# Designs tried in a protein design run: peptides against a protein of PDB entry 5VZU. Part 201

Target 1, 271 residues: chain A of PDB entry 5VZU
Amino acid sequence: GRTLEDIFHEHMQELILMKFIYTSQYDNCLTYRRIYLPPSRPDDLIKPGLFKGTYGSHGLEIVMLSFHGRRARGTKITGDPNIPAGQQTVEIDLRHRIQLPDLENQRNFNELSRIVLEVRERVRQEQQEGGHEAGEGRGRQGPRESQPSPAQPRAEAPSKGPDGTPGEDGGEPGDAVAAAEQPAQCGQGQPFVLPVGVSSRNEDYPRTCRMCFYGTGLIAGHGFTSPERTPGVFILFDEDRFGFVWLELKSFSLYSRVQATFRNADAPSPQ

## One batch from the design tools (peptide; made by RFdiffusion4, then SolubleMPNN)

Design b2_p27_4_s4 (from b2_p27_4, 16 letters changed)
Fold by OpenDDE base, seed 2:
Structure b2_p27_4_s4 (fold): chain B 271 residues (1-271), chain A 27 residues (1-27)
Amino acid sequence: as target 1 above (271 residues)
Amino acid sequence: SEFDKLKELYKKIKEKFLEREAKVRAM
């Protein structure tokens, strides 16, 4: 029978050939689109920008990381036979932190899967609840027939005078609302290892991570067939490196900042 | 041409993948 390795080799050869044919077909007609770097905001988890990501058999792809409030987004700048350029390869929910277990339990894929699926269910519940509130709020604007209330004459109530006695209101020292402990600066990276059975293109990934978040990755068949979002883990390693664990695919993508400086790549100021 | 052979090979691969697509999703 075909081994998993034979299937992987056939798939990889087919992907390489598809990539080659796509690049060769467009040699006669390339459409160029300017890409702008997203503006950096102080509240961004890391500086937004271009990253090179490992996409298993597809190899290296360029992804734009951008921040959108409590969401981060990876957008493909380079496409592949499955997911075209311009698609949101990853979408990260920065509200839903993933707490990785200890290093020993991080090797257990089932434990990571459990943790992520529990967060997925919370996200699903929050979306259902928020959908109900948005639905009920639209129903009650029945047309208030603006009955023309008759103009009753405002009687001129007289101007009472200015007696300015300075009450010495002894301001009780307002209880210092305990400043919600800023979630302890995640300065201490935790040890990180990929679960057993998660494929990485390279064994050279960071062995410490700063924080993790719930996210979804986009997967599809060849030619962008049956696209779906699958659960995963965004892993922040440092300012220039992050990862994404694709749970369903048992794959790890490592993203490293593109160190190339681009002239005139800044987004035009919103006029 | 050699390119036409590659196109035919691609078409066959694509067809074979469309038949398998239900099984091989990628990122």
Scores: peptide ipSAE 0.233, ipTM 0.638, DockQ to the pose 0.612
Fold by OpenDDE base, seed 3:
Structure b2_p27_4_s4 (fold): chain B 271 residues (1-271), chain A 27 residues (1-27)
Amino acid sequence: as target 1 above (271 residues)
Amino acid sequence: SEFDKLKELYKKIKEKFLEREAKVRAM
């Protein structure tokens, strides 16, 4: 019978051949679009820019990381047979930090899945509540018919009665020393390991992470069929490396900054 | 031509992939 290795090898050969045919067949009818690097902002989690990401059997893909207020976005610059170029491969909610358990419990996929699904339900609740506030605010602008209410007469303001006495009681406001929650020392990276059963293309990933956030990853069938967003974890390792754990796919993508400097890659300033 | 053979091979591969991956979503 075909081994899992034979099936994987045939699938990899077919994917390489598809990529070769795509690049060679369309050579006569390529539309080139200039890509601009996103501007860096002081409040960006890391410098935005181009990253090379691992996408399992698809291999290496180029992703643009950009920041949009409390959201980060990975956009495919290179596409594959499932997800075409220009799609948002990952969307990260920088409001929803994921707290990883200790290193022993990080090996448990069910524990990570529980933590992420609890955050997913909070995000859904916040979206439902914010949808209600936006809906109720539009309904009450009924046309105020400006009925000219008649000028009711100015009733005279009655007089200033005088005197009452000075009682001193100097109750000392007890200084409620608001225990300044020491900003959790963001300095020491947490030990990091992938859960058992999460596949990585390379086992050489950073074993220490700075912080994690809730996010969603885009998945589809071949030809971009039945696209959906699935829950995942964005993992910041350092200024030049981040990861994404695809929970439903049990896969890990490692993203590393493209170190090449591009001249004239900045967006023209809006004149 | 060799190019027509590659197009036909690509079509067959793409059809087989569409049939297989209609069941499997990837990233």
Scores: peptide ipSAE 0.228, ipTM 0.649, DockQ to the pose 0.591
Fold by OpenDDE base, seed 1:
Structure b2_p27_4_s4 (fold): chain B 271 residues (1-271), chain A 27 residues (1-27)
Amino acid sequence: as target 1 above (271 residues)
Amino acid sequence: SEFDKLKELYKKIKEKFLEREAKVRAM
């Protein structure tokens, strides 16, 4: 009988062929577009640039990481049969840090799912509240014909005077012990493991992470059908490596920096 | 051409995938 490995290998060959023909538009026509590296900013979580990401059965894909204020974005440079090039594969909310549990509880997929869904609900509430403030602000531009009310010259603010009394009372300085907000120890990595049942292309991923954030990943059917954003976790390992846990898909993507120097890849200065 | 054979093979694969995986969303 066919082994699970044989079935997987056939499926992988089918996906590679689909990817090839999708990228060739059935005519073998290659459209070249210039890609610019995003400018690096001092406040960027890590240096922006090109990463190679693992996309399960789709294999390796090239993703551009960029920073946009309190958001990070992964944009596909290479596409597949599901998600074409130029799509935002991941969107990371740098306002919403994920606190991973201890290493024992990190193995529990349901615990990670709970934590992420609680953050997702907070993000949804904040978007609803901010949408109401933006809606009410547009209604009040009725053209108030501000009739020019005449400049009445009201002059005389009187100069009232002097009195001086000196009362000394020397109330003791109560030592308000300023509770030193312990600077969040942003520097020590936490032990990291994937939850049971989350698939990785290999088990060779960093076992320590610096920080995690809430994010959403783009998923679609073949031909970019029914595209949607699903909740996930961005995991920063180091300056050159990050991960994304796709909760709904129970998949892990590892992203590693492309160690190539590109000449003339900087965005032209806005004229 | 060899490319035309690949297009025909893809069409058959795509049809088979669309039939099997009409609900399988991927990343």
Scores: peptide ipSAE 0.236, ipTM 0.642, DockQ to the pose 0.625
Fold by OpenDDE base, seed 4:
Structure b2_p27_4_s4 (fold): chain B 271 residues (1-271), chain A 27 residues (1-27)
Amino acid sequence: as target 1 above (271 residues)
Amino acid sequence: SEFDKLKELYKKIKEKFLEREAKVRAM
């Protein structure tokens, strides 16, 4: 019978052929846009830049990683039949760290799913609460009746009143213990394994991770139909590698930094 | 041409893909 591998190979060949025909048909009509590398900031979790990511049957895609305060973003530089180039394939919430269980319990997909869905619910609650505060602030535009302020002139001048003594109240300087932002200790990496039933294109992924965060991945049908954000886990392995676990798809994407140096790829400084 | 055969193959693949994946969301 056809193996799952044969079906995957056939599907991958079909996708490669689709990509080849699209690129070959438009070779004479390609509009090129310069892509700039995001500027690096001191607070960036890792250096921003281009990564090569694995996307299951779609194969390898180029993603730009950028940081936006407490959020990280992966933007597709290459597209596929489902998700076009320029879309945000992953959005990472750096406020919501995922704690992985021990190595034995990491093999349990249901345990990882539980942990991530609990964080998803917290993120949803925080968004609802922050939405209510923003909603209540708009209601108090009562009609400012423009009462015509009358012009009246009065000049009155005078009086001198006196000497009140400087009370020496020696307010003790409360030691503002500057909570030294402990530099995010590059904690000893924890052992990492994919849950059973999560597909990876390659079994050669890092077996140690530094930290994990809650994130969402973009999924769609062919032609970018019914686009939706699904919950997942961002896994930082090192300065040049991260992963994303797509919970709904039971898939793992490994992202590896593109080591090529690009000339004139830095964003022009905002003058 | 060989290119026309590839276009026709692509059309058939795309049709089969649209039929199969009309329900499958991918990343």
Scores: peptide ipSAE 0.214, ipTM 0.640, DockQ to the pose 0.673

Design b2_p27_5_s1 (from b2_p27_5, 10 letters changed)
Fold by OpenDDE base, seed 1:
Order: sequence, then C-alpha cells, then structure tokens
Structure b2_p27_5_s1 (fold): chain B 271 residues (1-271), chain A 27 residues (1-27)
Amino acid sequence: as target 1 above (271 residues)
Amino acid sequence: APKLSEEEKKEEIEKIRKEIEELLKKL
C-alpha cells in the first residue's frame, strides 16, 4: 500500500515538475525584480520582513509581511502554480481583533467559523457606510455660480431674555456601576489549539498565541484562475512567528521569520 | 500548499500530471 510518505513524495515530485515546467516555459522571459525590505515603524505589530512558510509541499514559500496603517499584508515573494509572486496572499485587518474562546471551545470549528463570519459582516457594513460618506461628499461641489444676491439688511430682532425660575429637584445619584473595562492585557499569551478538522501539515505549531486578527487570504486555481478572497484568522504567536487559518479551506499555514541579514535591502528613502 | 479545497487540489494535481506527461512526450 502507498504510505503517507509515498503520497507526500509523489506530491513533492509533481510540484517540482510543475516548477520545472513553469520555469522552463518562462526560461526566455524570467524577470528578476529587486525586493526591498519595508522600513520598520514603531507602531508596527511586529518587525516587518521576510517569513518562510513551513506548511508548504511547494518547497520554499517566502512571504513579505508589511504594515500599512491599520492593515497588514503578506505579499508572495515566491510564486506557486496557483498564485504568482507579487500577489497579496493575506490581507489582515488590524482593527478587527479575533478573540479566541477557551481551549475547549477552540477545538470547535463551528465556533471559530461563527466568530470570523460575524467579524466579516461588521467589516462589510463599515465598508458600505464609509463608501456612502465618500460618495455624498463629492456630489455637492457642483460649481454654484454664486450670483451675488444683494445683502438685504437683516433687522436686529430684539433678544428677549426670559427669566426662568430655578426648580430645585434633587434627583438621587444613581450608582452608575462603571463596568471597569479591564485593560486588554495585550501582552499575555493565551493557549492556542487548531480546531478539529483544520489540517496542519505539521502539528509542531506554537500552543500559545499573543493575539489574533480578522483577515482574508487569496485563493486561485492553476494559472491564477478565478482568484477570490476567503475569510481567515491571522494568529500572531511571537515576534518571529505567525499563522493563518483558512476558514473555508479548513487549513493552517505557519510562517517563521527569515533570520538572514540582508545588506543593502532597505527601501530607498523617499526623496 | 495550493490554496484550494482538497478536491480542487486533486483535480489540479491530475491536470498537472497530464501536462507533465504531454511535455515528457515532447522531450
């Protein structure tokens, strides 16, 4: 019988052969693009940079993580047969933190799915409302040719000051129990486990996460056919590791920082 | 991993196998 290892080797051979086919077909058209590391900002969730996907049968999967205000992006540095290099493989909304349930309820895929889809609907509503405000603001700058209608003198209507009496009514101070918003201790890791039925190629993932955010991942068929964005969870484990749960695909991707120091890889300073 | 379902992955793997076999016949 074929072992799981035999199936993995066959799949790896197919992926190597695919890479060979694509490389050979483009042998005369190989475009080398210089990659610059994004500058780090103090407000960045973690240091931006290159991360290696540890989940891939596709061999070396490299993603650039970068921060763009309230959004993070994972850009493919290595292409695959589905998604070419330079595509945004993940887009993370840093405004929408995902709160994972307790460790028992984290095993429930339907609970994670509910939480993620509720956040997806909030993001969709916010985009619709913000689109309406931006649309109404542009419509009103029709050039009003302000014909100078002559300023008729507005008569000074006299300010009658009514002397309204001081009613004393001493309403008791109702104890507004200020629900102490416990400051979200952003620093303590929480126990982490993948839901049942989420595939990980390696069960060696961090069992504690720092925080999670709503995000979307790019999926496509071979040759970048029918590209779509699927909902998911970005999981920050530490300064050097993050994951992405692909909700619809029921899969997990682990990324680890490339520790190599690159000389002269900094982005040119904007002049 | 291809960012496809396990079924779509199998279909794409089978498509790739055919493309490889056709290319190997041209070599």
Scores: peptide ipSAE 0.022, ipTM 0.575, DockQ to the pose 0.424; fails the geometry check
Fold by OpenDDE base, seed 2:
Structure b2_p27_5_s1 (fold): chain B 271 residues (1-271), chain A 27 residues (1-27)
Amino acid sequence: as target 1 above (271 residues)
Amino acid sequence: APKLSEEEKKEEIEKIRKEIEELLKKL
């Protein structure tokens, strides 16, 4: 049978070949599309912008990070043999924070998997519940043909009964224990380590993280075949660095802000 | 995305899906 190593070598050879075909075919027909930097908003988790990923056999990848309310998005600026440019490589749910265990338990891949999958199931339940509300709302706009019901006669208005005193039932306001959103202590980042068996091609990743969120990553075959969203963890390290743990791929992608200043990269103000 | 082959991805995905389903059955 083919070993995992044989399949990996074949796949790497195909990736290199496809990457070569893509680069060589485009030498004669480069289509340039202008990309605008997303505007920064005060509520953005970090400044949006271009990030350099270096992961896997793809080497250098440029991703645009942008914020969309309770979601963050990584959009591919560079394509690869499997996922073309303009695709959303990562989609982050900023509503679903991942709580990493202590540093000792962070080495356990199964523990991280459990945590991520519990969150995935919650997200799935919320989508099903929200789908039911959206489904029931459409059913009620059947045009009630208002058949003119015949004018039945005005029965007389019975008399005003007397002024019953409002009993001041002082219902104690039940302390809705507002689950204290523990203010994300802007303090010392939590110690961070990759689980055992998660491949990082760069061992020089930040050893502390500010916060983590549930997200999904896009995977596909060569030529964008069978595109699928896989669960993962978005890891915010700092203002200029984030990671993504691809749970199903047992892999880590590190992204660092592109520090280059671009002239005229801002989106034109909507007139 | 870091890429195993489509087959290795499917196999690792299926393996992980099974491990997940087993973990979720234990919760």
Scores: peptide ipSAE 0.021, ipTM 0.421, DockQ to the pose 0.135
Fold by OpenDDE base, seed 3:
Structure b2_p27_5_s1 (fold): chain B 271 residues (1-271), chain A 27 residues (1-27)
Amino acid sequence: as target 1 above (271 residues)
Amino acid sequence: APKLSEEEKKEEIEKIRKEIEELLKKL
């Protein structure tokens, strides 16, 4: 029977051949666009910029990481046969931190799956509630035709008298000691391991992670057919490395910062 | 690749093979 390795080698040869055919056929029709680096903000989780990653069977990918308030985005700089350049390969919800279990329980894929699916359900509920508030606000601008209702005479309500006994009940304001939310201990790195059955291309992933967040990844068939977003985990390892666990896909992608200094790569200031 | 099941990977590989064969006929 064909091994998984045989299938992988055939698929890799086919991908290389497709990439060669696409590059050779369209070499005369390539539209080059200038890419600008996103501006860094003080509240950014890490410095935005270019990251190199290994995704699936496609080899080397380049992704731009950018921050948009409580969301982060990975935008493809390199296309592949499934997902063209300019698409958002990952979207990270920085409001929804994922807590990984201990190292022993991290080996259990079903536990990670449970945690991610619970967060996905919360995100869906928040989207439904926020959609309802936005819907109700538009309905009440019916034109109030101000029909001039006739001036019914103000009956003089009688002035009842002032008996002002000052009951001094000095209820002590119970000091609601606001339980100081212990600042979630900033980023002691926790031991990290991939669940059993999650494929990594390289076993050389960081074995300690700083933070994890809920996210979604874009998947599509060849030629960008049937594009969909699948649930996953964004894993921040350090300032220069992050990963994405594709839950439904049972795999991991590792991304590392491109250390190249680009002169004049900053977006022109909005005039 | 969208990480299709092993079966969906085989179907997608077979789809790629057909796409390559069609592209090679256009060259």
Scores: peptide ipSAE 0.021, ipTM 0.552, DockQ to the pose 0.631
Fold by OpenDDE base, seed 5:
Structure b2_p27_5_s1 (fold): chain B 271 residues (1-271), chain A 27 residues (1-27)
Amino acid sequence: as target 1 above (271 residues)
Amino acid sequence: APKLSEEEKKEEIEKIRKEIEELLKKL
């Protein structure tokens, strides 16, 4: 027999299809925007591009993954009733790696929550300290009344001679302590499991992960009301798969690379 | 995807149910 959930899922698909048909038939103002694939850089954690997400009532979600120095960004290509297209659904801080515990302790949601919230507080402290340095610099332009200092006559101090002995200032090469790039040990990914009480639409997620990072996800009400950033974990599984754990929502989103090669989708070279 | 709490999910489910019922009355 059909479950109430099956019936509801079917009716949700019908409602989405109807809304799509109505919008497509009566909205003569179709705005088309060309999407360009981000250029790949050697330092990119994985190849940037389009990823298909499976986590929402709306079925197909497409996200563009791009890299911006020490930050990664997931930008919605498909909108939904809560988060419109072009919004940054996830922002990943590649400075703040999350160390997952052993497989047994990964089942403990409270432990993951502790780890993520500790990183969140560090990120907040770093933002507050950087904000204070920018704020103090603007306050001291009180109007210096330029009192016209009287023109004291420039006494011509005599041109003493040219004996520029070249001081061999042996500038010791400051050992730039190469912050040991811990070689991204392309080691075997650690065992991965979702915490108890984290919902996934598909139980078919990778059971090993390469690395995890702190990130924030965008949530909003219908019509993009009260948009906020919630803490989460970006999980890199492999070159073609990543996940996001939404901590407050106890939900997991899996994203898989769209393998379609689009001709002429590359960004125009900056002139 | 709408990232609603379990309560907000229930409210949105109920809203969608009412929208479907009103659409079905017009067919």
Scores: peptide ipSAE 0.022, ipTM 0.500, DockQ to the pose 0.312

Design b2_p27_5_s2 (from b2_p27_5, 13 letters changed)
Fold by OpenDDE base, seed 2:
Structure b2_p27_5_s2 (fold): chain B 271 residues (1-271), chain A 27 residues (1-27)
Amino acid sequence: as target 1 above (271 residues)
Amino acid sequence: MPKLSKEEQEEEKKKIQEKIKELLEKK
């Protein structure tokens, strides 16, 4: 029977062939769009900008990393046969930190899968709760037809008196369990290894990570058919490198900052 | 990564989900 590896190789060949066909067909009709670098904000996890990645069979990819409050976004600058340029290849929820286990347990793909899917379920619950609040708010603006309710008479309820006994209710200061913001030990990165069975094209990935976050990656068939979001882990290695573990695909993509200084790449200030 | 066929992705997704359900039920 075809092994998963055989199917993988066939699909890799198809992707390369499609990429070649698309690139060769576009040689006659290249539309160039100017891309602006996102402005840096002080609260950005790292400097936004262009990153060069390897995305499995797609080869060299360029993504724009940008920050949007508690969300980060990777936008494809280079299209591929599955996902066109301008699509959000990754969306990172900076509210949902992934805690990697120790180095021994990091090799266990099932443990990483558990951790990621527990976070995915929390994100779904939060979305459902937030969806209910947004739904209930719209229902109450029924037009109050101001029917003139008749003037029922002022019953003069009597002025009961002043007894101001100061109840010394010594409210015990509820121990606000300060959720110990474990100080982000900005120092020594956590040891990092890919789980067994996660394919990396480059064995030369950083062996320490600063932070990990829950994210979703966009996946699609050839020609952007049936686009879906798949769960994954955004891994911040350093100021210039991040990765994404595609959980369902058992793959890792490494992205490195494009260090080229682009003249006039800054977005024009909104006048 | 090359997409597994949509079917293979759904199968592997299902397999991962089942395995996680088993891991969550073991707590």
Scores: peptide ipSAE 0.016, ipTM 0.442, DockQ to the pose 0.096
Fold by OpenDDE base, seed 3:
Structure b2_p27_5_s2 (fold): chain B 271 residues (1-271), chain A 27 residues (1-27)
Amino acid sequence: as target 1 above (271 residues)
Amino acid sequence: MPKLSKEEQEEEKKKIQEKIKELLEKK
């Protein structure tokens, strides 16, 4: 009888064969683009660069992680049958930190789902409010028709007098004790486990996370059909490892830094 | 590794194919 390993091996062979067929069919149409590493900034959450992903059935993926103010972006360097190279596989909102529950409650997928969906609704509300402010600011450039209103004469209004008695009302400034936002203890890694029913390709993922953020992942059918953004969680493990939980797909992707030093991979200085 | 019966192999293959189909429809 076939082992589970034989079934996985046959399935891996079929996936490799599909990937080979797809790669070979498009080989004559592949445009090579030079990849530049994004410049590192002091305020970047981690050093930007190339990361190797383990992404379910698609095999080896390479993504470029880059930082864009309060957003992070994972850009596909390798395409797959669903999502071509150059697409943004993940977009991370660094304004919206996800607070994971304790380790006991992290096993509950519904709890993680609740937390992520609450943040998703906040992001939608902020986008609606920010859209209103940007809309109202453009409407007030009504043409100032400079109607030359006639020079009606300066009536000399009289200089009435001085008697301002100084009322001493010494209203004590109520010390608004600014509740010192306890500096979120940035340093202690939280124990981490995937929720029950979230599929990892590898059970060997980091069991401690540094920070989590709300994000969206790109999903699409074969041939990039019906592309959409799904909610998820970006998980920073360390300087060289991050994960993404695809909430609606109940899947986890682990990304590890490519340690190769590329000479002359820096973007040309803007002349 | 447990030796699966032919029926268990087809069921696991089907579960894998369905999960792949779900992943390929979405990812």
Scores: peptide ipSAE 0.021, ipTM 0.460, DockQ to the pose 0.054
Fold by OpenDDE base, seed 5:
Order: sequence, then C-alpha cells, then structure tokens
Structure b2_p27_5_s2 (fold): chain B 271 residues (1-271), chain A 27 residues (1-27)
Amino acid sequence: as target 1 above (271 residues)
Amino acid sequence: MPKLSKEEQEEEKKKIQEKIKELLEKK
C-alpha cells in the first residue's frame, strides 16, 4: 500500500514539476526585482530580515520578516504553485499574545485550537466595532440645503476691559502612570512542544519558546485560486528562529534566519 | 499550502501532465 511518505513524495515531485512548468512558461521574460531588507527599528520584536523555512509540502521557502507597528508580516520571496512571490504568507498580530498552556496540555490540539479560536473571535469583534465607527461618520453628510439665513446685523458687543488676572492654575502634573512595560522577561523560554497530530517536516524544532502571538496564514489552490486566511500561532523561539502553526492544516513551519550579509541590500533612505 | 481535496489534487495533476505534454510537443 502507498505509505503516507510515498504520497508526500509524489506530491513533492508534483510541486517541483509545477514550479518547473511555471518557471519555464516565462519564455525568457524574466522580470528581476531588487529585494531590499527592511530597516531595523528599536521596537522590532527581533531584527527583520530573510528567513529560510519549511512550508509543509512545498519544501524550502524564503520569507522576509518585517514589522509594521503592532503587526509583523512574512512576505514570500520564493513563490510556489499556490502562492506567488510577494504575497504575505503570514500576518502576525502583536497585540494578541497566545498564552500556551503547560507542556502536558500543549500536546492537546483541541486545547490549542480553543485558545486560538477565542483570540480569533476577539480580533473579529474588534474589527466589527472599528468598522461601525467609520461607517456612521460618513452617513450624515446629507446635502445641507444652504438656506440663506438672512444677515442679521451683528450688534457691536462692547469691548469689556482687559482684567488679566493671571489665575495660577497649578495644574498638578497628573502622574502619567507609565504603563509599566512588563519587563520583557528575558526569562528562560517556556517549554514548547507541538500538539499531537500537527505535522512537522523537521522534528528538530526548539523545545522552548519566548512568546507566541495570534496570526493568520495565507492558503490558496493552485494558481492562487480562492486565497483565504487561516488562523495560526506565531511562535518566537529566539532572535534567529520563529515558527508558525497552521491550525486548520495541522502543520508547523519552522523559519531560521539567513545569516548571509548582503552588501547594498539596505532599503533606500526615504527621500 | 494547497487547500485541495484529494480529487482536486488528482484533477490538477492531470491538467499539469497534459500541459507538460503540450509544452514538450511544442519544442
């Protein structure tokens, strides 16, 4: 009988063949685009840059990680038959931290699923509330018929004198209680294990993680058909490694920093 | 990741094989 491994090998051969077909169809019309590394910011969760990952059945993936305020993005540098280069393979919401349970309960896929889906519902509610405020503001520009209100003569209100008594409004400096940045506990990362039934191409993933965030991954059919976002978990392991758990796909992608230094890869200074 | 059923995967595989054949016959 065909093993699961045989099916994965056949599917990998097909994906390689699809990549070959797509590249061969360019009929020497190769458009080269220069890739710029995003500038690093002090508030970036880790240094932005190129990461080498395993993307399920697609094998090797190169992703650019970048930070955009309270969001992180993984942009595909390598295309595949489903998702072309330049697409955002992952979008991470740095506002929505995922708290992983203890190591025993981390093996339970249903527990992880519950936690992620609860966060997804909160994100959806926040988006609906923000959408209503933007919608109600536009509706009230009914055409105010400019009825020409007759010019009633402005009576000269008398110049009351300049008694500028300087009120010493001793505005007490309201102690802006600096929301104590919970010190980024440079604590030992929490123990980490994949849930039972989550597929990983490499079982050699870090067994400790610093923090996790809610995110969404892009999935599509061949030729980028019916693209949709699926819920997942971004897992920060260290400065050079992160993972993404694709919840619905029950798969894990591990990404490791590309250590190559590129000369002249810095983004041009904004003019 | 492909969100294809097994049937959709086999159909897409068939389309790919036909397209390869057509591309190879045009060389």
Scores: peptide ipSAE 0.021, ipTM 0.477, DockQ to the pose 0.471
Fold by OpenDDE base, seed 1:
Structure b2_p27_5_s2 (fold): chain B 271 residues (1-271), chain A 27 residues (1-27)
Amino acid sequence: as target 1 above (271 residues)
Amino acid sequence: MPKLSKEEQEEEKKKIQEKIKELLEKK
């Protein structure tokens, strides 16, 4: 009988052959591009940089994490047979935090799916509303024909209206107990577990997460056919580790910071 | 991993095998 190891080796051989075919189609014309590390900002969720995917059947997967205001991006540094290098493998909306339930309910894939899809619909509504405001603002630049300024009528002085009497009515101040929204303690990690039926290649993932955000992941057929974005969850574990749950794929990807220091990898200062 | 369906994986596997064959026949 084929072992799981035999199936894995056959699949790895197939992926190597795919990579060979793709590289051979370019007549061995390999383009090397210098990668610059994104500048770090004080408001960045974590230090931007290179992360290694630990889940890859495709061998070494490297993603660059960068921050762009209220969005984070994972850009593929290594291509695969489906998604070439330079593509945004993940796009994270830092405005839309995912609140994970307790550990018992985190095992329920349908509960995670509900939470993520509700956030997706909110993001879609916000995009529709923001698209309408941007559309109406462009229509009003009709050429203002300079109609001649009609003469300013003289401001007549407002007459002093009369001395209305002070009614004393001492209405009792109802104690509106302002429910102090306790600032979400950004510091305590939440217990984390993958839902049942989400495949991880390694069960060795962090069992505590700092925060989660809504995001979308890029999927495609081989040769980058029919590329689409699927909903998912970005999971920040710590300064050096994050994950992505691919909701529709029922898969988890773990990324760990590349600890190598690169000399001269900083982007040239904008002149 | 984009989960290609098993069918899409088999179709792409076939396409890969055909391209490998074409590349090997061009040598």
Scores: peptide ipSAE 0.020, ipTM 0.511, DockQ to the pose 0.458

